# Peptides against a protein of PDB entry 5ONS: the designs that were tried, part 9

Target 1, 181 residues: chain A of PDB entry 5ONS
Amino acid sequence: MFKKFDEKENVSNCIQLKTSVIKGIKNQLIEQFPGIEPWLNQIMPKKDPVKIVRCHEHIEILTVNGELLFFRQREGPFYPTLRLLHKYPFILPHQQVDKGAIKFVLSGANIMCPGLTSPGAKLYPAAVDTIVAIMAEGKQHALCVGVMKMSAEDIEKVNKGIGIENIHYLNDGLWHMKTYK

## One batch from the design tools (peptide; aimed at target 1 K103 L170)

Design b1_p11_5_s4 (made by RFdiffusion4, then SolubleMPNN; from b1_p11_5, 6 letters changed)
Fold by OpenDDE base, seed 1:
Structure b1_p11_5_s4 (fold): chain B 181 residues (1-181), chain A 11 residues (1-11)
Amino acid sequence: as target 1 above (181 residues)
Amino acid sequence: SIADEYKEYLD
């Protein structure tokens, strides 16, 4: 989603959200990420305005005090930014790729099944379309936010093709954006 | 840091 993203070229505008819209978004976030509920007040304090940075290709980034928190495309599901995920790593279920897959993930490539089934990888139960944090063998912090394109079960059985779609990865255009005010 | 963690893969 952000492989060719540049803040200067791909950001259109920024709008401040009304209270009712913020409430709706918070409810949606809790539905998507139940574990976030106890933390949502510190992530999105009631006293702080919530903004949407609108980008090309129907991408929207949810921000508070310039911090990029979540993003979505075409009003689909919200994804946490890696920067938020690093602070709250539990808000997504995890998958772990092997060492050999790291360079490809960091180039924006989708995650192939062998990178999830090989020694060094860790594949946890997850249904298709689940948004997941991608961890790496021997690393502490997530390097990617992805979407399961196959169930974990099918990844193990089929073990070929795209297992997880790469949505947002370390050092992509969104990562380089850092903050926006 | 996170950058240090993945430095061998980053330009």
Scores: peptide ipSAE 0.624, ipTM 0.941, DockQ to the pose 0.678
OpenDDE base, seeds 2, 3, 4, 5: peptide ipSAE 0.622, 0.620, 0.618, 0.623; ipTM 0.940, 0.940, 0.940, 0.940

Design b1_p11_6 (made by RFdiffusion4)
Pose (drawn by RFdiffusion4):
Structure b1_p11_6 (pose): chain A 181 residues (1-181), chain P 11 residues (1-11)
Amino acid sequence: as target 1 above (181 residues)
Amino acid sequence: SEAEDNYNDAL
């Protein structure tokens, strides 16, 4: 989603949200990520203004104190930014690719099933369309936010095709936009 | 490697 994204060519503007809208978004975040509920007062303090950074192709980025928290396209599901995920790794279920796939996902490639079924990889049960944190064999931190395109069971069995769609990866355009200011 | 540098630079 952000492979060729930068602030100049992709950010149209930034709107500050009213209280009515903030509550609605928080509710959606709760529905989508149940375990995030106890942490929302910390992530989105009552005191701080909440802004949406509007981007081309109907991408929205939710910001608090200039920190990028979540993003979505159209009115689709919210995804955590990798920076928020690094602070709260439990927000998403995990999938671990083998170390050989790291270079490909850091270049924006989708995750193929061999990257999940080979030694060094760890594949956990997941239904299709689940938003997952991509972990790397031998790495402590997540490197990609993905969406299951095939269920985990199908990935084990079919073992060919895109297993996980690469949505956001380390040092993509979104990662480079460290803050909005 | 380039991938390891890229990964570490991000942290």

Design b1_p11_6_s1 (made by RFdiffusion4, then SolubleMPNN; from b1_p11_6, 7 letters changed)
Fold by OpenDDE base, seed 1:
Structure b1_p11_6_s1 (fold): chain B 181 residues (1-181), chain A 11 residues (1-11)
Amino acid sequence: as target 1 above (181 residues)
Amino acid sequence: SEADKIFEESL
């Protein structure tokens, strides 16, 4: 989603949200990420305005005090930014790729099944379309936010093709966009 | 950290 993304070229505008809209979004976030509820008040304090940065290709980024928190495309599901996920690693369920897959993920490649079934990888139960945090063997911080294209069970059984779609990864265009005010 | 300098430049 952000492989060729550049803040100067791909951001259209920024709007400040009304209170009622913010409440609706918070409810959506809690529905998507139930574990975030106790933390949402410090992530999105009531006193702080919430903004949406509108980008090309129907991408929207939720921000508070310039911090990029979540993004979505075409009013689809919200994804946490890696910067937020690093602060709150539990927001998403995890999958882990082996060492060999790291360089490919960091180039924006989708995660192939062997990178999730090989030694050093860890594959946890997850259904198709689940948004997941991709962890790297031997590393502390998530390197990617992805979407399961196959269930964990099918990844193990079939073990070929795209297991997880790469949505947002370390050092992509969104990562380089540290803040926006 | 900055993600351990992006994992030591993909190493």
Scores: peptide ipSAE 0.631, ipTM 0.945, DockQ to the pose 0.192
OpenDDE base, seeds 2, 3, 4, 5: peptide ipSAE 0.130, 0.276, 0.603, 0.112; ipTM 0.782, 0.846, 0.938, 0.794

Design b1_p11_6_s2 (made by RFdiffusion4, then SolubleMPNN; from b1_p11_6, 6 letters changed)
Fold by OpenDDE base, seed 3:
Structure b1_p11_6_s2 (fold): chain B 181 residues (1-181), chain A 11 residues (1-11)
Amino acid sequence: as target 1 above (181 residues)
Amino acid sequence: SEAEKIFEESL
């Protein structure tokens, strides 16, 4: 989603949201990520305005105090940014790729099934379309936010093709945006 | 960032 993203070229505008809209978004976030509910007050304090950075290709980035928190495309599901995920790693279920897959993930490549079933990888139960944090063998921080294109069960059984779609990865255009106030 | 440092060698 952000492989060729550049803040200067791909941001259209930034709007400050009304309180009613913010409440609706918070409810959506809790529905998507039930475990985030106790943390929303510190992630999105009531006293702080919430903004949406509108980008090309119908991408919207939710921000508070300049911090990029979540993003979505075409009013689809919200994804946490890697920067938020690093602070709250429990927001998403995890999957772990082997060390050999790291360089490919960091180039924006989708995660292939063998990279999730090989020694050094750890594959946890997850349904298709689940948004997941991609961890790596020997590393503590997520390197990617992805979407399961197959269930964990099918990844193990079929063990070929795209297991997880790469949505947002370390050092992509969104990562380099850092803040927007 | 710290995350970038952790993965720098893999870039």
Scores: peptide ipSAE 0.122, ipTM 0.788, DockQ to the pose 0.207
OpenDDE base, seeds 1, 2, 4, 5: peptide ipSAE 0.078, 0.118, 0.109, 0.120; ipTM 0.771, 0.793, 0.772, 0.792

Design b1_p11_6_s3 (made by RFdiffusion4, then SolubleMPNN; from b1_p11_6, 7 letters changed)
Fold by OpenDDE base, seed 1:
Structure b1_p11_6_s3 (fold): chain B 181 residues (1-181), chain A 11 residues (1-11)
Amino acid sequence: as target 1 above (181 residues)
Amino acid sequence: SEADEIFEKSL
């Protein structure tokens, strides 16, 4: 989603949200990420305005005090930014790729099944379309936010093709966009 | 950290 993303070229505008809209979004976030509820008040304090940065290709980024929190495309599901996820690693369920897959993920490649089934990888139960945090063997911080294209069970059984779609990864265009006010 | 220098430049 952000492989060729550049703030100067791909951001259209930024709007400040009304209170009622913010409440609706918070409810959506809690529905998507139930574990976030106790933390949402410090992530999105009531006193702080919430903004949406509108980008090309129907991408929207939720921000508070310039911090990029979540993004979505075409009013689809919200994804946490890696910067937020690093602060709150539990927001998403995890999957882990082996060492060999790291360089490919960091180039924006989708995660192939062997990178999730090989030694050093860890594959946890997850259904198709689940948004997941991709962890790297031997590393502390998530390197990617992805979407399960196969269930964990099918990844193990079939073990070929795209297991997880790469949505947002370390050092992509969104990562380089540290703040926006 | 900055994600450990983006994992030591993909090493």
Scores: peptide ipSAE 0.639, ipTM 0.948, DockQ to the pose 0.192
OpenDDE base, seeds 2, 3, 4, 5: peptide ipSAE 0.631, 0.630, 0.631, 0.630; ipTM 0.946, 0.946, 0.946, 0.945

Design b1_p11_6_s4 (made by RFdiffusion4, then SolubleMPNN; from b1_p11_6, 7 letters changed)
Fold by OpenDDE base, seed 4:
Structure b1_p11_6_s4 (fold): chain B 181 residues (1-181), chain A 11 residues (1-11)
Amino acid sequence: as target 1 above (181 residues)
Amino acid sequence: SEADEIFEASL
């Protein structure tokens, strides 16, 4: 989603949300990520304005105090940014790729099944279409936010093709954006 | 940090 993303070229506008809209978004976030509920008032304090950075290709980034928190495309599901995920690693279920897959993920490539089933990888139960944090063998911080294109069960059984779609990865255009005020 | 120097320059 952000392989060729550039803040200067791809951001269109930034709007401050009404309180009623913010409430709806918070409810949606809790629905998508139940584990975030106890932390949501810390992540999005009621006293702080919430903004949407509107970008090309129908991408929207949810921000509070300049911090990029979540993003979505075409009003689909929200994804946490890697920067938020690094602070709250439990927001998403995890999958771990092996060492050899790291460089490909960091180039924006989708995660192939063998990178999730090989020694050094860790594959945890997850249904298709689940948004997941991609961990790297031997590393502490998630390198990617992805979407399961196959269930974990099918990844293990079939072990061929795209297991997880790469949505947002370290050092992509969104990562480089850092803040937006 | 900063993602472990982006995992040692992707090595």
Scores: peptide ipSAE 0.633, ipTM 0.945, DockQ to the pose 0.195
OpenDDE base, seeds 1, 2, 3, 5: peptide ipSAE 0.628, 0.633, 0.619, 0.627; ipTM 0.945, 0.945, 0.943, 0.945

Design b1_p11_7 (made by RFdiffusion4)
Pose (drawn by RFdiffusion4):
Structure b1_p11_7 (pose): chain A 181 residues (1-181), chain P 11 residues (1-11)
Amino acid sequence: as target 1 above (181 residues)
Amino acid sequence: DVTEEYAEYFD
């Protein structure tokens, strides 16, 4: 989603949200990520203004104190930014690719099933369309936010095709936009 | 910087 994204060519503007809208978004975040509920007062303090950074192709980025928290396209599901995920790794279920796939996902490639079924990889049960944190064999931190395109059981069996869609990866355009200011 | 953990995989 952000492979060729930068602030100049992609950010149209930034709107500050009203209280009515903030509550609605928080509710959606709760529905989508149940375990995030106890942490929202910390992530989105009552005191701080909440802004949406509007981007081309109807991408929205939710910001608090200039920190990028979540993003979505159209009115689709919210995804945590990798920076937020690094602070709260439990927000998402995990999938671990083998170390050989690291180079490919850092270049924006989708995750193929061999990257999840090979030694060094760990594949956990997941239904299709689940938003997952991509972990790497031998690495402590997540490197990609993905969406299951095949269920985990299908990935084990079919073992060919895109297993996980690469949505956001380390040092993509979104990662480079450290803060909005 | 978390990306330093992965520096050897960047092009």

Design b1_p11_7_s1 (made by RFdiffusion4, then SolubleMPNN; from b1_p11_7, 3 letters changed)
Fold by OpenDDE base, seed 5:
Structure b1_p11_7_s1 (fold): chain B 181 residues (1-181), chain A 11 residues (1-11)
Amino acid sequence: as target 1 above (181 residues)
Amino acid sequence: DVSDEYKEYFD
């Protein structure tokens, strides 16, 4: 989603959200990520305005005090940014790729099934379309936010093709954006 | 920066 993304070229405008819209978004976030509920007032304090950075290709980035928190495309599900995920790593269920897959993930490539079934990988139960944090063998922090394109069960059975779609990864255009005010 | 953890993979 952000492989060729550049803040100067791909951001259209920024708007401040109304209170009612913010409440709706918070409810949606809790529905998507139930574990975030106790932390949401810390992440999005009531006193702080919430803004949407509107980008090309119908991408919207949710921000508070310049911090990039979540993003979505075409009114789809919200994804946490890696920067938020690193602060709250429990927001998403995890999957772990082996050492050999790291180079490809960081180039923006989708995660192939063998990278999730090899000895250095760890594959946890997850349904299709689940948003997941991609961890790496021997590393502490997530390197990617992805979406399951196959269930964990099918990844193990088929063991070829795209298992997880790469949505956002370290050093992509969104990562380099850092903050926006 | 967290990216330092993956430094060997960046140019």
Scores: peptide ipSAE 0.709, ipTM 0.959, DockQ to the pose 0.847
OpenDDE base, seeds 1, 2, 3, 4: peptide ipSAE 0.704, 0.500, 0.699, 0.506; ipTM 0.958, 0.834, 0.957, 0.839

Design b1_p11_7_s2 (made by RFdiffusion4, then SolubleMPNN; from b1_p11_7 with T3S A7K)
Fold by OpenDDE base, seed 5:
Structure b1_p11_7_s2 (fold): chain B 181 residues (1-181), chain A 11 residues (1-11)
Amino acid sequence: as target 1 above (181 residues)
Amino acid sequence: DVSEEYKEYFD
C-alpha cells in the first residue's frame, strides 16, 4: 500500500474529526481489536483532537497529536501503523517468518507460504482476512503488517503461493512519514 | 529506532 508512497506527492489534505465521528471510529476499533479497549483512552485521549490525513488512492490515516495511529483504504478495515504496533504489540495476532524471508518482506513483497512453514518460522491459527503482525526469526519487533490471504491451515497444507499480503512494512513510505501535524 | 534492529537489510 505504501511502497511508492511519498508524503509530498500523495497527501491531499488533513481534516479534524467531529466528536460523533470519533466515537464511531473508536467503536470500530474495539470491534476489530477487542484487546485495545483498555488502552484506547491512552492512545486517543478524549481531550486531544483526532485528525484524518487524506491521501491518494482513498487512503486515510488517523492521527492524534501528529502521531500516525491507524490507516485504512476505501473505508475498509483499520490497520495499526508499525509505530503504534511497536508500542502495543498485542493489538494484532502474530505470525513469524524465517530469516530468509526478511529481505523480501522489507522490499514490499508478499509473504509466500514456505516462509511461514520452514524452520525458524512460526505459524499460528488464523482465518483468511485476519490482520496480523509479521515477526521475524531472531528479531524482537514486527517488521510488517499484513493480511492473511490463506488460512493458517491452508498455508500448511498447500504450502505454495501467497500466504500473507504485505500491507505496511518497515522503511516504506508510511514509516518515513513519521509524524503529521 | 527499530530500523537499527534490521540494519543489515538496508543500504
Scores: peptide ipSAE 0.704, ipTM 0.958, DockQ to the pose 0.801
OpenDDE base, seeds 1, 2, 3, 4: peptide ipSAE 0.696, 0.529, 0.695, 0.692; ipTM 0.956, 0.869, 0.956, 0.957

Design b1_p11_7_s3 (made by RFdiffusion4, then SolubleMPNN; from b1_p11_7, 4 letters changed)
Fold by OpenDDE base, seed 2:
Structure b1_p11_7_s3 (fold): chain B 181 residues (1-181), chain A 11 residues (1-11)
Amino acid sequence: as target 1 above (181 residues)
Amino acid sequence: DVSDEFKEYFD
């Protein structure tokens, strides 16, 4: 989603959200990520305005105090940014790729099944379309936010093709935005 | 400013 993304070229505008809209978004976030509920008050304090950065390709980024928190495309599901995920790693279920897959993930490539079934990888139960945090062998922090294109069960059985779609990865265009005020 | 998370994957 952000492989060719550049803040200077792909950001259209930024709007401040009304209270009612913010409440709706918070409810949606809780629905998508139940574990975030106890933390929403510190992630999105009531006293702080919430903004949406509108980008090309119908991408919207939710921000508070310049911090990029979540993003979505075409009013689809919200994804946490890696920066938020690093602070709250429990927001998403995890999958772990092996060491060899790291360089490909960091180039924006989708995650192939062998990278999730090989020694060093760890594949946890997850249904297709689940948004997941991609961890890596020997690393502490997530390097990617992805979407299961196959169930964990099917990844193990078929063990070929795209297992997880790469949505947002470390050092992509979104990562480089850092903050937006 | 480069985060520790970034440093974990990049030199």
Scores: peptide ipSAE 0.624, ipTM 0.922, DockQ to the pose 0.306
OpenDDE base, seeds 1, 3, 4, 5: peptide ipSAE 0.622, 0.397, 0.623, 0.387; ipTM 0.921, 0.814, 0.922, 0.817

Design b1_p11_7_s4 (made by RFdiffusion4, then SolubleMPNN; from b1_p11_7 with T3S)
Fold by OpenDDE base, seed 5:
Structure b1_p11_7_s4 (fold): chain B 181 residues (1-181), chain A 11 residues (1-11)
Amino acid sequence: as target 1 above (181 residues)
Amino acid sequence: DVSEEYAEYFD
């Protein structure tokens, strides 16, 4: 989603959200990520305005005090930014790729099944379309936010093709955006 | 920065 993304070229505008819209978004976030509920008030304090940075290709980035928190495309599901995920690593279920897959993930490539079934990988139960944090063998912090294109069961059974779609990865265009005020 | 954790993979 952000492989060729550049803040100067791909951001259209920024709008401040109404209170009612913010409430709706918070409810949606709790629905998507139930574990976030106790933390949502410190992530999105009631006293702070919430803004949406509108980008090309119908991408929207949710921000508070310049911090990029979540993003979505075409009003689909929200994804946490890697920067938020690093602060709250529990908001997504995890999958772990083996060491050999790291260089490909960091180039923006989708995650192939063998990188999730090898000895250095860890594949946890997850349904198709689940948003997941991609961890790496021997590393502490997530390097990617992805979407399951197969269930974990099918990844193990078929073990061929795209297991997880790469949505946002370390040092992509969104990562380099850092803040927006 | 978390990028330092993966520094070996960046130019």
Scores: peptide ipSAE 0.713, ipTM 0.959, DockQ to the pose 0.801
OpenDDE base, seeds 1, 2, 3, 4: peptide ipSAE 0.710, 0.597, 0.705, 0.709; ipTM 0.958, 0.905, 0.957, 0.958

Design b1_p11_8 (made by RFdiffusion4)
Pose (drawn by RFdiffusion4):
Structure b1_p11_8 (pose): chain A 181 residues (1-181), chain P 11 residues (1-11)
Amino acid sequence: as target 1 above (181 residues)
Amino acid sequence: ELEEDLEFLDE
């Protein structure tokens, strides 16, 4: 989603949200990520203004104190930014790719099933369309936010094709936009 | 760049 994304060519503007809208978004975040509820007062303090950074192709980035928290396209599901995920790694279920796939996902490639079924990889049960944190064998931090395109059981069996769609990865255009200011 | 990313992931 952000492979060729930068602030100049992709950010149209930034709108501060009213209280009515903030509550609605928080509710959606709760529905989508149940375990995030106890942490929202910390992530989105009552005191701080909440802004949406509007981007080309109907991408929205939710910001608080200039920190990028979540993003979505159209009115689709919210995804945590990798920076927010690094602070709260439990927000998402995990999938671990083998170390050989790291180079490919850091270059924006989708995750193929061999990257999840080979030694060094760890595949956990997940239904299709689940938003997952991609972990790397031997690495402590997540490197990609993905969406299951095949269920985990199908990935073990079919073992060919895109297992996980690469949505956001370390040092993509979104990662480079450290803050909005 | 790849080595910087890998180092970052271990930090």

Design b1_p11_8_s1 (made by RFdiffusion4, then SolubleMPNN; from b1_p11_8, 3 letters changed)
Fold by OpenDDE base, seed 3:
Structure b1_p11_8_s1 (fold): chain B 181 residues (1-181), chain A 11 residues (1-11)
Amino acid sequence: as target 1 above (181 residues)
Amino acid sequence: ELEEALELLNE
């Protein structure tokens, strides 16, 4: 989603949200990520305005105090940014790729099944379409936010093709947007 | 580019 994204070229505008809209978004986030509820006041304090950075290709980024928190495309589900995920790693269920897959993930490649079934990988139960944090063998922080294109069960059974779609990865265009006020 | 990403991952 952000492989060729550039803030200067791809941001259209930034709007400050009304209170009622913020309330709706918070409820939506809790529905998507139930575990975030106790932390939402910390992530999105009531006293702080919430903004949406509108980008090309129908991408919207939620920001609070300049921090990029979540993004979505075409009114779809919200994804946490890697920067937020690093602070709150429990927001998403995890999957782990082996060491050999790291360089490909960091180039924006989708994650192939063998990279999730090899000895250095760890594949946890997850349904298709689940948004997941991609961890790497021997590393502490998530390197990618992805979407299961197959269930974990099918990844193990079929063990070929795209297991997880790469949505956002370390050092992509979104990562380079450190802040936006 | 990749080297920078790897550095971030190793932090």
Scores: peptide ipSAE 0.483, ipTM 0.927, DockQ to the pose 0.647
OpenDDE base, seeds 1, 2, 4, 5: peptide ipSAE 0.474, 0.475, 0.479, 0.475; ipTM 0.925, 0.924, 0.927, 0.925

Design b1_p11_8_s2 (made by RFdiffusion4, then SolubleMPNN; from b1_p11_8, 6 letters changed)
Fold by OpenDDE base, seed 2:
Structure b1_p11_8_s2 (fold): chain B 181 residues (1-181), chain A 11 residues (1-11)
Amino acid sequence: as target 1 above (181 residues)
Amino acid sequence: SLEEALAELLS
């Protein structure tokens, strides 16, 4: 989603959300990520305005105090930014790729099944379309936010093709955006 | 820091 993303060229505008809209978004976030509920007030304090950075290709980024928190495309599901996920790693269920897959993921490549079934990888139960944090063998921080294109069960059985779609990865255009006030 | 995370993953 952000492989060729550039803040200077792909950001259209930024709007401040009304209180009612913020409440609706918070409810959506809790629905998507139930574990975030106890933390949502410190992630999005009531006293702080929430903004949406509107980007090309119908990408929207939720920000608070310039911090990029979540993003979505075409009113689809919200994804946490890696920056937020690093602070709250429990927001998403995890999958772990082997060391060999790291360089490909960080180039924006989708995660192939063998990278999730090989020694060093750890594949946890997950249904198709689940948003997941991609961890790496021997690393502490998520390198990617992805979407299961196959169930964990099918990844193990088929073990061919794209297992997880790479949505947002470390050092992509969104990562380099850092902040937006 | 988050930049340290990048360094960790790129190392």
Scores: peptide ipSAE 0.256, ipTM 0.856, DockQ to the pose 0.242
OpenDDE base, seeds 1, 3, 4, 5: peptide ipSAE 0.247, 0.251, 0.251, 0.242; ipTM 0.853, 0.855, 0.852, 0.847

Design b1_p11_8_s3 (made by RFdiffusion4, then SolubleMPNN; from b1_p11_8, 5 letters changed)
Fold by OpenDDE base, seed 2:
Structure b1_p11_8_s3 (fold): chain B 181 residues (1-181), chain A 11 residues (1-11)
Amino acid sequence: as target 1 above (181 residues)
Amino acid sequence: ELEKALEELLK
């Protein structure tokens, strides 16, 4: 989603959200990520304005105090930014790729099944379309936010093709935005 | 701060 993304070229505008809209978004976030509810008040304090940065390709980024928190495309599901995920690693269920997959993921490549079934990888139960944090063997921080294109069960059985779609990865265009005020 | 993650993964 952000492989060729550049803040100066791909951001259209920024809008400040009304209280009612913020409430709706918070409810959506809790529905998607139930574990975030106890933390939502510190992630999105009531006293702080919430903004949406509108980008090309129907991408919207939710921000508070310039911090990039979540993003979505075409009003689909919200994804946490890696920066938020690093602060709250439990927001998403995890999958772990082996060391060999790291360079490919960081180039924007989708995660292939062998990278999730090989030694050093760890594949946890997950249904298709689940948004997941991609961890790497021997590493502490998530390197990617992805979407299961196959269930964990099917990844193990088929063990070929795209297991997880790479949506947002470390050092992509969204990562480079850092903040937006 | 979070640039540590980049250093970790690019290592």
Scores: peptide ipSAE 0.378, ipTM 0.889, DockQ to the pose 0.237
OpenDDE base, seeds 1, 3, 4, 5: peptide ipSAE 0.376, 0.347, 0.345, 0.337; ipTM 0.890, 0.879, 0.878, 0.877

Design b1_p11_8_s4 (made by RFdiffusion4, then SolubleMPNN; from b1_p11_8, 5 letters changed)
Fold by OpenDDE base, seed 2:
Structure b1_p11_8_s4 (fold): chain B 181 residues (1-181), chain A 11 residues (1-11)
Amino acid sequence: as target 1 above (181 residues)
Amino acid sequence: KLEEALKELEE
């Protein structure tokens, strides 16, 4: 989603949300990520304005105090930014790729099944379309936010093709935005 | 701090 994304070229505008809209978004976030509820007041304090950065390709980035928190495309599901995920790693279920897959993921490549079934990888139960944090063997921080294109069960059985779609990865265009005020 | 994540993964 952000492989060729550039803030200067791909950001259109920024809008400040009304309180009613913010409440709706918070409810959506809790629905998607139930574990975030106890932390949501910390992540999105009531006293702080919430903004949406509108980008090309129907991408919207939710921000508070300049911090990029979540993003979505075409009013689809919200994804946490890696920056938020690093602070709250439990927001998403995890999958772990082997060490050899790291460079490919960081180039924006999708995660192939062998990278999730090989030694050093750890594949956890997850249904198709689940948004997941991609961890790596021997590493602490998530390197990617992805979407299961196959269930964990099917990844193990088929063990070929795209297991997880790479949506947002370290050092992509969204990562480079850092903040937006 | 967050930039350390990139360093960690690029090693």
Scores: peptide ipSAE 0.378, ipTM 0.879, DockQ to the pose 0.239
OpenDDE base, seeds 1, 3, 4, 5: peptide ipSAE 0.372, 0.361, 0.368, 0.361; ipTM 0.878, 0.876, 0.876, 0.874

## One batch from the design tools (peptide; aimed at target 1 K103 Q140 L170)

Design b1_p12_1 (made by RFdiffusion4)
Pose (drawn by RFdiffusion4):
Structure b1_p12_1 (pose): chain A 181 residues (1-181), chain P 12 residues (1-12)
Amino acid sequence: as target 1 above (181 residues)
Amino acid sequence: HPAEEEYKDYLN
């Protein structure tokens, strides 16, 4: 979603949200990520203004104190930014690719099933369309936010095709936009 | 960023 994204060519503007809208968004975040509820007062303090950074192709980025928290396209599901995920890794279920796939996902490639079924990889049960944190064999931190395109069971069995869609990866355009200011 | 240092060998 952000492979060729930068602030100049992709950010139209930034709107500060009213209280009515903030509560609605928080509710959606709760529905989508149940375990995030106890942490929202920390992530989105009552005191701080909440802004949406509007981007081309109807991408929205939720910001608090200039920190990028979540993003979505159209009115689709929210995804955590990798920076928020690094602070709260438990927000998402995990999938671990083998170390050989690291180079390819850091270049924006989708995750193929061999990257999840080979030794060094760890595949956990997941239904299709689940938003997952992509972990790397031998690495402590997540490197990609993905969406299951095939269920985990299908990935084990079919073992060919895109297993996980690469949505956001380390040092993509979104990662480079460290803060909005 | 800690993640950049961890993955630096794979970054372009």

